# Ledger of designs, part 146: peptides against a protein of PDB entry 6B4J

Target 1, 315 residues: chain A of PDB entry 6B4J
Amino acid sequence: DITMQWYQQLQDASMQCVLTFEGLTNSKDSQAKKIKMDLQKAATIPVSQISTIAGSKLKEIFDKIHSLLSGKPVQSGGRSVSVTLNPQGLDFVQYKLAEKFVKQGEEEVASHHEAAFPIAVVASGIWELHPRVGDLILAHLHKKCPYSVPFYPTFKEGMALEDYQRMLGYQVKDSKVEQQDNFLKRMSGMIRLYAAIIQLRWPYGNRQEIHPHGLNHGWRWLAQILNMEPLSDVTATLLFDFLEVCGNALMKQYQVQFWKMLILIKEDYFPRIEAITSSGQMGSFIRLKQFLEKCLQHKDIPVPKGFLTSSFWRS

## One batch from the design tools (peptide; made by RFdiffusion4, then SolubleMPNN)

Design b1_p21_7_s3 (from b1_p21_7, 12 letters changed)
Fold by OpenDDE base, seed 1:
Structure b1_p21_7_s3 (fold): chain B 315 residues (1-315), chain A 21 residues (1-21)
Amino acid sequence: as target 1 above (315 residues)
Amino acid sequence: SDFEEEMKELEKKLNERYEKL
C-alpha cells in the first residue's frame, strides 16, 4: 500500500529527527537545558501568536520563524536566540515548530475553525522554504490524526485497549478514554488545518514555484477515503470538515471531476455511512448530507468562513 | 507522483459511473 509506505517513511524520518537531537533533550547540563527551553520558546511562541487580526502581524511572525530556521538570531523572551547555540538546535527547532503547527490545529482550530487559514498560510510558506518542516508537520499530523493519511488503525492481537485507542487518536489519561465529542473536535481541527495548508500559498514568496504539498493531495485524500469503508461518526465528520474548508478550491481546480465526486459521495457513499450510523451519531451524517445537498443544488461550494482576502494582507 | 495511480483509479470510477448515467 503506497499510502501506508508514505506514512511509515514520514514516521521514520520523524523518529530519526528525535534521535538526532536526543543529546539536547536529555542533557542534564544547565546550559543545555536553558538553550533547549529558549529554542523551544522561540519555535513555538510565534506560532501561538498567529491570529486573524492583521496581515502585517502575520508577516512579522513568518519572518521571525524563517529567520530562526535560517540560523539568524531572533528575540525571544527578552533574549537573543539562535539555532547555532547547539549543534542539534536546528533539528530540534524544526521538530518543535512542526509539532506546534499541528497542535494549533488540534487546539485552536478545533475551537475556532476560522483560525485554520492564518495558521495554514504561515505553515505553507515555511514549508516552501523549509521542506523538512513540512515533512515533520505531516509526521505529527499523521500520528495524531491517522485519518489525515488516511487510514483507520486496526486492533492487533495482544494489543492493549488503551494503546489501540491512542492509535485511533484518542487521548487516554488515568485509564480514561477521551469523550467522543472532544476526540472528534480535535480531529476536525487537524483536518481543517490540513485542508487549509494544501490550498494556501504565502503571498510574499515565489508563487511561480509548485506548492510543496498542494491540492493534488486533497484529491488523493478524497480518493482514498472513498475507497475505504466508512468509520462510524468519524468519516462523516471529517469528510464534512475537509469539504467545507477546501471544497471550493477543489471545485475550481478539478471542475467537472469534482462534481462527479460529490455525486458519487451522495449516491454511493452516503448509504454506506448511513448503514453504520447509529441514532445517536446522526448529527454528523445529517450535517454532511445537508452540506452536499446544498452544494449540488446551488452548483457551488461557498468560500469557507475565515478565508484570507486581499484586504487582510493590506492590514 | 506516487499517488497519481490512486487519482487515476478514482477518475476511472467517476467516469464509469457517469457513462452509465
Scores: peptide ipSAE 0.340, ipTM 0.860, DockQ to the pose 0.484
Fold by OpenDDE base, seed 2:
Structure b1_p21_7_s3 (fold): chain B 315 residues (1-315), chain A 21 residues (1-21)
Amino acid sequence: as target 1 above (315 residues)
Amino acid sequence: SDFEEEMKELEKKLNERYEKL
């Protein structure tokens, strides 16, 4: 399976990255520990500062992240920090930065869906300039949300139930599995972030270049989802999240083919989702149904709430 | 449906293209 090979390749690259900076992470030297902490803060704090407030602030954050990744010193926590402070500094920062982008999907976007767009445009712009960060974003995303690949993890013989639950993306703490609503909320946040990344380009970059992970991956994702048996509650939820965020962009890109796909979802895929939807899960199904029916009726998909306008970039 | 097969083929082509990048 090509999709699974791609998944595994990204995971292997991510693991190799971790091994590369293990010297930095495992060091007992006080200076190395300080450098690690400074680099971690420098990589993660700017991402946490991303907001919908002003385009100018977003530009400042982008420039800071790019400067850090370019080996330039940046101010963080009142200190000058550079990836050149340690031979493994760049690898560590790239990994932690990518991890933080995905965490913002998992946490911030999960709670505030509109936050997907400013986070995604920065991530996309950084990915364009630093492809390795993009690969690591995918690796982190795929590991936390296998539905972003997409695939549904299978139980293997001899596997512990908790490990299987973790593979499915559930958090398991003290032998307690995460509640379904919290799980779906986190998955939704990550899918929404991904759907935003694939359609957004940093406006101050070279727009003549091809998007490093563009809408074609969105089309692929949909094609693959539709080729899979639906998973109870998950498929309806994430399909809605994806289409709400990037459906307008996909409509513009794929036009008639996109509408054919929506008809296919309504006519062929909905019955399959419905067949596995319990009465307690009908909310997600109904939300998807209403969205698609409205889109088909109006022959339009609305621009998602929180989409960055020209006025945002002038602020 | 014929369209479903088209979508599958499209997905395959997209994956092949990605591997070449």
Scores: peptide ipSAE 0.127, ipTM 0.718, DockQ to the pose 0.057; fails the geometry check
Fold by OpenDDE base, seed 5:
Structure b1_p21_7_s3 (fold): chain B 315 residues (1-315), chain A 21 residues (1-21)
Amino acid sequence: as target 1 above (315 residues)
Amino acid sequence: SDFEEEMKELEKKLNERYEKL
């Protein structure tokens, strides 16, 4: 399976990255620990500062992240920090930065859907300049949300239930599995972030270059989802999230083919979702149905709430 | 690319469905 090979390749690259900076992470030296913490803060704090407030602030954040990744010193926590402070500093920062972007998906975007766009445009712009960060974003995303690949992890004989739950993307703490609503909320946030990344370009970059992970991956994602048996609640939820965020962009890009796909979803895929949806859990299904019916009726998909406009970039 | 082939297969399926319509 090509999709699974791609998944595994990204996971392997991520694991190799972790191994590369293991010396930094496992060091007992006080100076190394300090450097690690400084680098971690320098990588993650700017991402946490991303907001919908002003385009100028977003540019400053982007420039700071890019400077850090370029080996330039940046101010973090009142100190000058550089990836050159340790031979493993760059790999560590790239990994932690990518991890933080995905974490903002599962936390910030999960709670505030509009936050997907400013986070995504920074992520996309950084990915364009630093492809390894992009690969690591995918690796983190895929690990936390296998549905972003997409694939549905299968239970294997001899597997512990908790391990299977973790593979599905559930958080398991103290032998307690995450509640379904919280799980879906986190998955929704990550899918929404992904759907935003694939359609957004950093406006101050070289726009003549091809998007490193563009809308073609969105089309692929939909194709693969439709070729899979739906998973109860998950498929309906995430398909809605995906289409709400990037459906307008896909419509503009793929035009008639996009509408054919929506009809296919309505006519062929909905019955399959319905067949696995319990009477008590129709909410996600109904929401998706209503969204698609509205879009098909109006022959339009609305621009998602929070989409970055020219006015945002002038602020 | 392998992904381009997947996209083409989807397009083919979509087209085949509408040709039967």
Scores: peptide ipSAE 0.342, ipTM 0.859, DockQ to the pose 0.483; fails the geometry check
Fold by OpenDDE base, seed 4:
Structure b1_p21_7_s3 (fold): chain B 315 residues (1-315), chain A 21 residues (1-21)
Amino acid sequence: as target 1 above (315 residues)
Amino acid sequence: SDFEEEMKELEKKLNERYEKL
């Protein structure tokens, strides 16, 4: 399966990246530890500062991240920090930055859906300039949310139940699995972030270049989801999340083909979701139903809340 | 449906394209 090969390739690249900076992460030297912490903060704090407040602030954050990745010194925690402080500094920063973007999907976007757009536009812009960061974003995303690939992890002989639950994206702490609502909330955040990334471009970059991971990947994702047997609660939830965030962009890009797909979802795929939906899972099902019906009735997909406008970039 | 087949073909084409990139 080509999709699974791609998944594995990204995971292998991520693992190789971890190995390359192991010297920095495992160092017992006090100076190395200090450098590690400074680099980690320099990579992650700017991402946590991303907000919907002003385009000018977002530009400052982007410039700081790009400067750091370019080997330039940046101010972090009142100190000058550079990836040149350690031979593994760049690899470490790229990995931690990518991890943080996905974490913002998992946490911030999960709680505030509109936050997907400012995070995504920065991630997209950084990905354009630093492809390795993009690959690492995908690797982290795919590992935490296999549904973003998409695939459904299977239980293998000899696998521990907890390991299988983790592969499905559940958090397991002290032999207690995460509650379904919390799990779906985190998965939703990551899918929404992904759906935003594939449609957004950094406005101050070279717009003539092809998007490094554009809407064609969104179309692929939908096609693959539709070719899979739906998973109870998960498919209805994430399909809604994806379409709410990038449905308008897909509609504009694929036009008639998009509407054919939406009809296919409503008429052929939705009954399959219904057939596996229990009474306790009707919330996600009803939400998807209402969304599809509204979109088909109005012959329009609304622009998602929080979508960045020209006025945002002038602020 | 004809649409389902089209979507399957579309997915295949997109996946093939991705391997070449």
Scores: peptide ipSAE 0.124, ipTM 0.722, DockQ to the pose 0.059; fails the geometry check

Design b1_p21_7_s4 (from b1_p21_7, 10 letters changed)
Fold by OpenDDE base, seed 2:
Structure b1_p21_7_s4 (fold): chain B 315 residues (1-315), chain A 21 residues (1-21)
Amino acid sequence: as target 1 above (315 residues)
Amino acid sequence: SAFEEELERLTKKLEERYEKL
């Protein structure tokens, strides 16, 4: 399976990255610990500052992240910080930055769906300039949300139930599994972030270049999902999230092919989702159904709420 | 590329399913 090979390659690359900076992370030296903490803050704080408020602020954040990744000194926590402070600094920062982008998906976007767009446009722009960060974003995303690949983790012989639950994307703390609503909320946030990344380009970059992970990957994701058996509640939820965020962009890109896909969802895939949907899960199913029915009726997919406009960039 | 080939394969499967509707 080509998709699973790709998944594994990204996971392997991520693991190798961790091993590469292990010296920095495991150092007992006080200076190394300080550098680690400074680099971690420099990588993560700018991402946490991303907001929907002003395009100018977003540009400042982008420039700071790019400067850090380029080996330039940046101000963080009142100190000058550079990846050159340690031979493993760049690898560490790339990993932590990618991790933070995905974390913003599962936390910030999960709670505020409109936050997907400013986070995604920065991530996309950084990915364009720093492909390794993009690969690490995918690795983190895929690990936390296997449905972003998509694949369904399987229970293996001898596996602990908790480990299986974690593989499915659930958080398990003190032998307590995460509630389904919280799980779906986090998965939704990550899928929405991904759906935003694949359609957005940083406006101050070289737009003549091909998107490093563009809408063709969105089409691939949809095609793969539709060729899989649906999962109870999960499929309806995430399919809605994905289409709400990037359906308009996919419609513009794929036109007739996109509409054929929507018809296929309505006529062929919906019955399969319905068949596995319990009465308590009808909310996600109904939401997806209503969305698709409206889109098919109007022959249009609305621009998602929070989509960045020209006025945002002038702010 | 392997990606493009897979994308084509998946798309073709969907097209075939669509034609059967």
Scores: peptide ipSAE 0.681, ipTM 0.969, DockQ to the pose 0.837
Fold by OpenDDE base, seed 4:
Structure b1_p21_7_s4 (fold): chain B 315 residues (1-315), chain A 21 residues (1-21)
Amino acid sequence: as target 1 above (315 residues)
Amino acid sequence: SAFEEELERLTKKLEERYEKL
């Protein structure tokens, strides 16, 4: 399976990255610890500052992240910080930055869906200039949300139930599995972030270049999902999330082909979802149904709420 | 590319399913 090979390659690259900066992370030296913490803050704080308020502020954040990744000194916590302070600094920063983008999907986007767009446009722009960060974003995303690949982890003989639950994306703390609503909320946030990344380009970059992970990957994701058997509650939730965020962009890109896909979803795939949906899961099912019916009736998919406009970039 | 070939394969499968509707 080509998709699973791709998944494994990204996970292997991520693991190799961790091994590369292990000296920095495991150092007992006080100076090395200080550098590590400064680099971690420099990588993660700017991402946390991303907001829907002003395009000018978003540009400042982008420039700061790009400068850091380019080996230039940046101000963080009142200190000058550079990846050149340690031989493993760049690898560490790339990894932590990628991790933080995915965490913002898991946390911020999960709670505020409109936050997907400013986070995604920065991530897309950084990915264009720093492909390794993009690969690491995918690696983190795939590990936390296997449905973003997509694949369904399987229980293997001898596997602990908790480990299987973690592979499915559930958080397990003190032998207690995460509640389904919280799980789906986190998965939704990550899928929404991914759906935003694949359609957005940083407006101050070289727009003539091909998107490093564009809408063709969105089409691939959708095609793969539809060729898989649905999972209870999960498929209805994430399919809605994906289509709500990038359906308009896919419609514009693939036109008639996209509408054929939407009809296929409604007529062929949706009944399969219905067949596995319990009475307690009707919320996600009904939401997807209403969305599909509205889109097919109007022959249009609305621009998602929070989509960045020209006015945002002038602010 | 392997990606493009897989994308084509997946798309063709969906087209076949659509035609059977």
Scores: peptide ipSAE 0.690, ipTM 0.970, DockQ to the pose 0.837
Fold by OpenDDE base, seed 3:
Structure b1_p21_7_s4 (fold): chain B 315 residues (1-315), chain A 21 residues (1-21)
Amino acid sequence: as target 1 above (315 residues)
Amino acid sequence: SAFEEELERLTKKLEERYEKL
């Protein structure tokens, strides 16, 4: 399976990255520890500062991240920080930055769906300039949300139940599995972030360049999901999340083909979802159904709430 | 590319399913 090979390749690359900077992370040297912490902060704090407030602020954040990744010194915590402070500094920063983007998906976007767009446009722009960060974003995303690949992890012989639950994307703490609502909320956030990334371009980049991971990957995701058996509650939830965020963009890009897909979802895929949906899980199903029915009726997919407009970039 | 081929394959499957509606 080409998709699973891709998944594994990204995971392997991520693991290799971790091994590369292990010297930095495991160092007992006080200076190395300080550098590690400074680099970690420099990589992650700017991402946490991303907001919907002003385009100018977003540009400043982008420039800071890009400068850091380019080996330039940046101010962080009142200190000048550079990836050149340690031979493994760049790998570490790229990894932590990518991790933080995904974490903003599962936390910030999960709670505030509109936050997907400013985070995504920065991520997309950084990805364009730093492809390795993009690969690491995917690796982190896929690990936390297998449904972003998409695939459904399977229980293997000898596997602990908790490990299986973690593979599915659940958090397990003190032998207690995460509640389904919280799980879906986090998964939704990550899918929404992904759906935003694939459609957004950093406006100050070279627009002649191809999107590093564009809408064609969105189409692939949909096509793959629809060719899989649905998972109870998960599929309906995430399919809605994805379409709400990038459906308008997909509609514009794929036009008639996109509408055929929506019809296919309604007429062919819905019965399959319904067949595995319990009475207590009908909420997600109904939400998806209503969304698709509305879109098909109006022959339009609305622009998602929080979509960045020209006015945002002038602020 | 392998990606494009896979995308085409998946799309074709969907089109076939659509035509059966």
Scores: peptide ipSAE 0.689, ipTM 0.970, DockQ to the pose 0.834
Fold by OpenDDE base, seed 5:
Structure b1_p21_7_s4 (fold): chain B 315 residues (1-315), chain A 21 residues (1-21)
Amino acid sequence: as target 1 above (315 residues)
Amino acid sequence: SAFEEELERLTKKLEERYEKL
């Protein structure tokens, strides 16, 4: 399976990255620990500062992240911090930065769907300049949300239930599995972030370059999902999230082909979703159904709420 | 590319399913 091979390659690259900076992370030296903490803060704090407030602030955040990744010193916590402070500093920062982007999908976007767009446009712009960060974003994303690949992890003989639950994307803490609603909320946030990344370009970059992970990957995701058996509650939820965020962009890009896809979802895929949907899970199904019916009726998919406009960039 | 070929394959499969509706 080409998709699974690609997934594994990303995971391997991520693991190799971790191994590369293990010396920094495992050091008992006080100076190394300080450097590690400073680098971690420098990588993650700017991402946490991303907001929908002003385009100018977003540009400042972008520039700071880019400067850090470029080996330039940046101010963080009142200190000058550079990846050059340690030979493993760049790898560590790239990894932690990518991890933080995905975490913002998992947490911030999950709670505030509109946050997907400013986070995504920064992530996309950084990805254009730093491809390794993009690969690490995918690695983190796909590990936390296998449905973003998409694939459904399978239980293997001898596997602990908790390990299987973690593979499915559930958080398991103190032998307690995450509640389904919280799980779906986190998955939704990550899918929404992904759906935003694949359609957004940093407006101050070289727009002549091809998007490093553009809408063609969105089409691939959608096509693969529709060729898979639906998973109870998950498929309906994430399909809605994906289409709500990037459906308009896909419509513009693929036109008639996209509408055929929507009809296929309605006529062919919905019955399959319905067949596995319990009475207690009808909410996600109904939401998807209503969305698709509205889109098909109006022959339009609305621009998602929170989409960044020209006025945002002038602020 | 392998990606493009796979994308085409998947798309074609969906088109075939659509035509059977």
Scores: peptide ipSAE 0.684, ipTM 0.969, DockQ to the pose 0.751

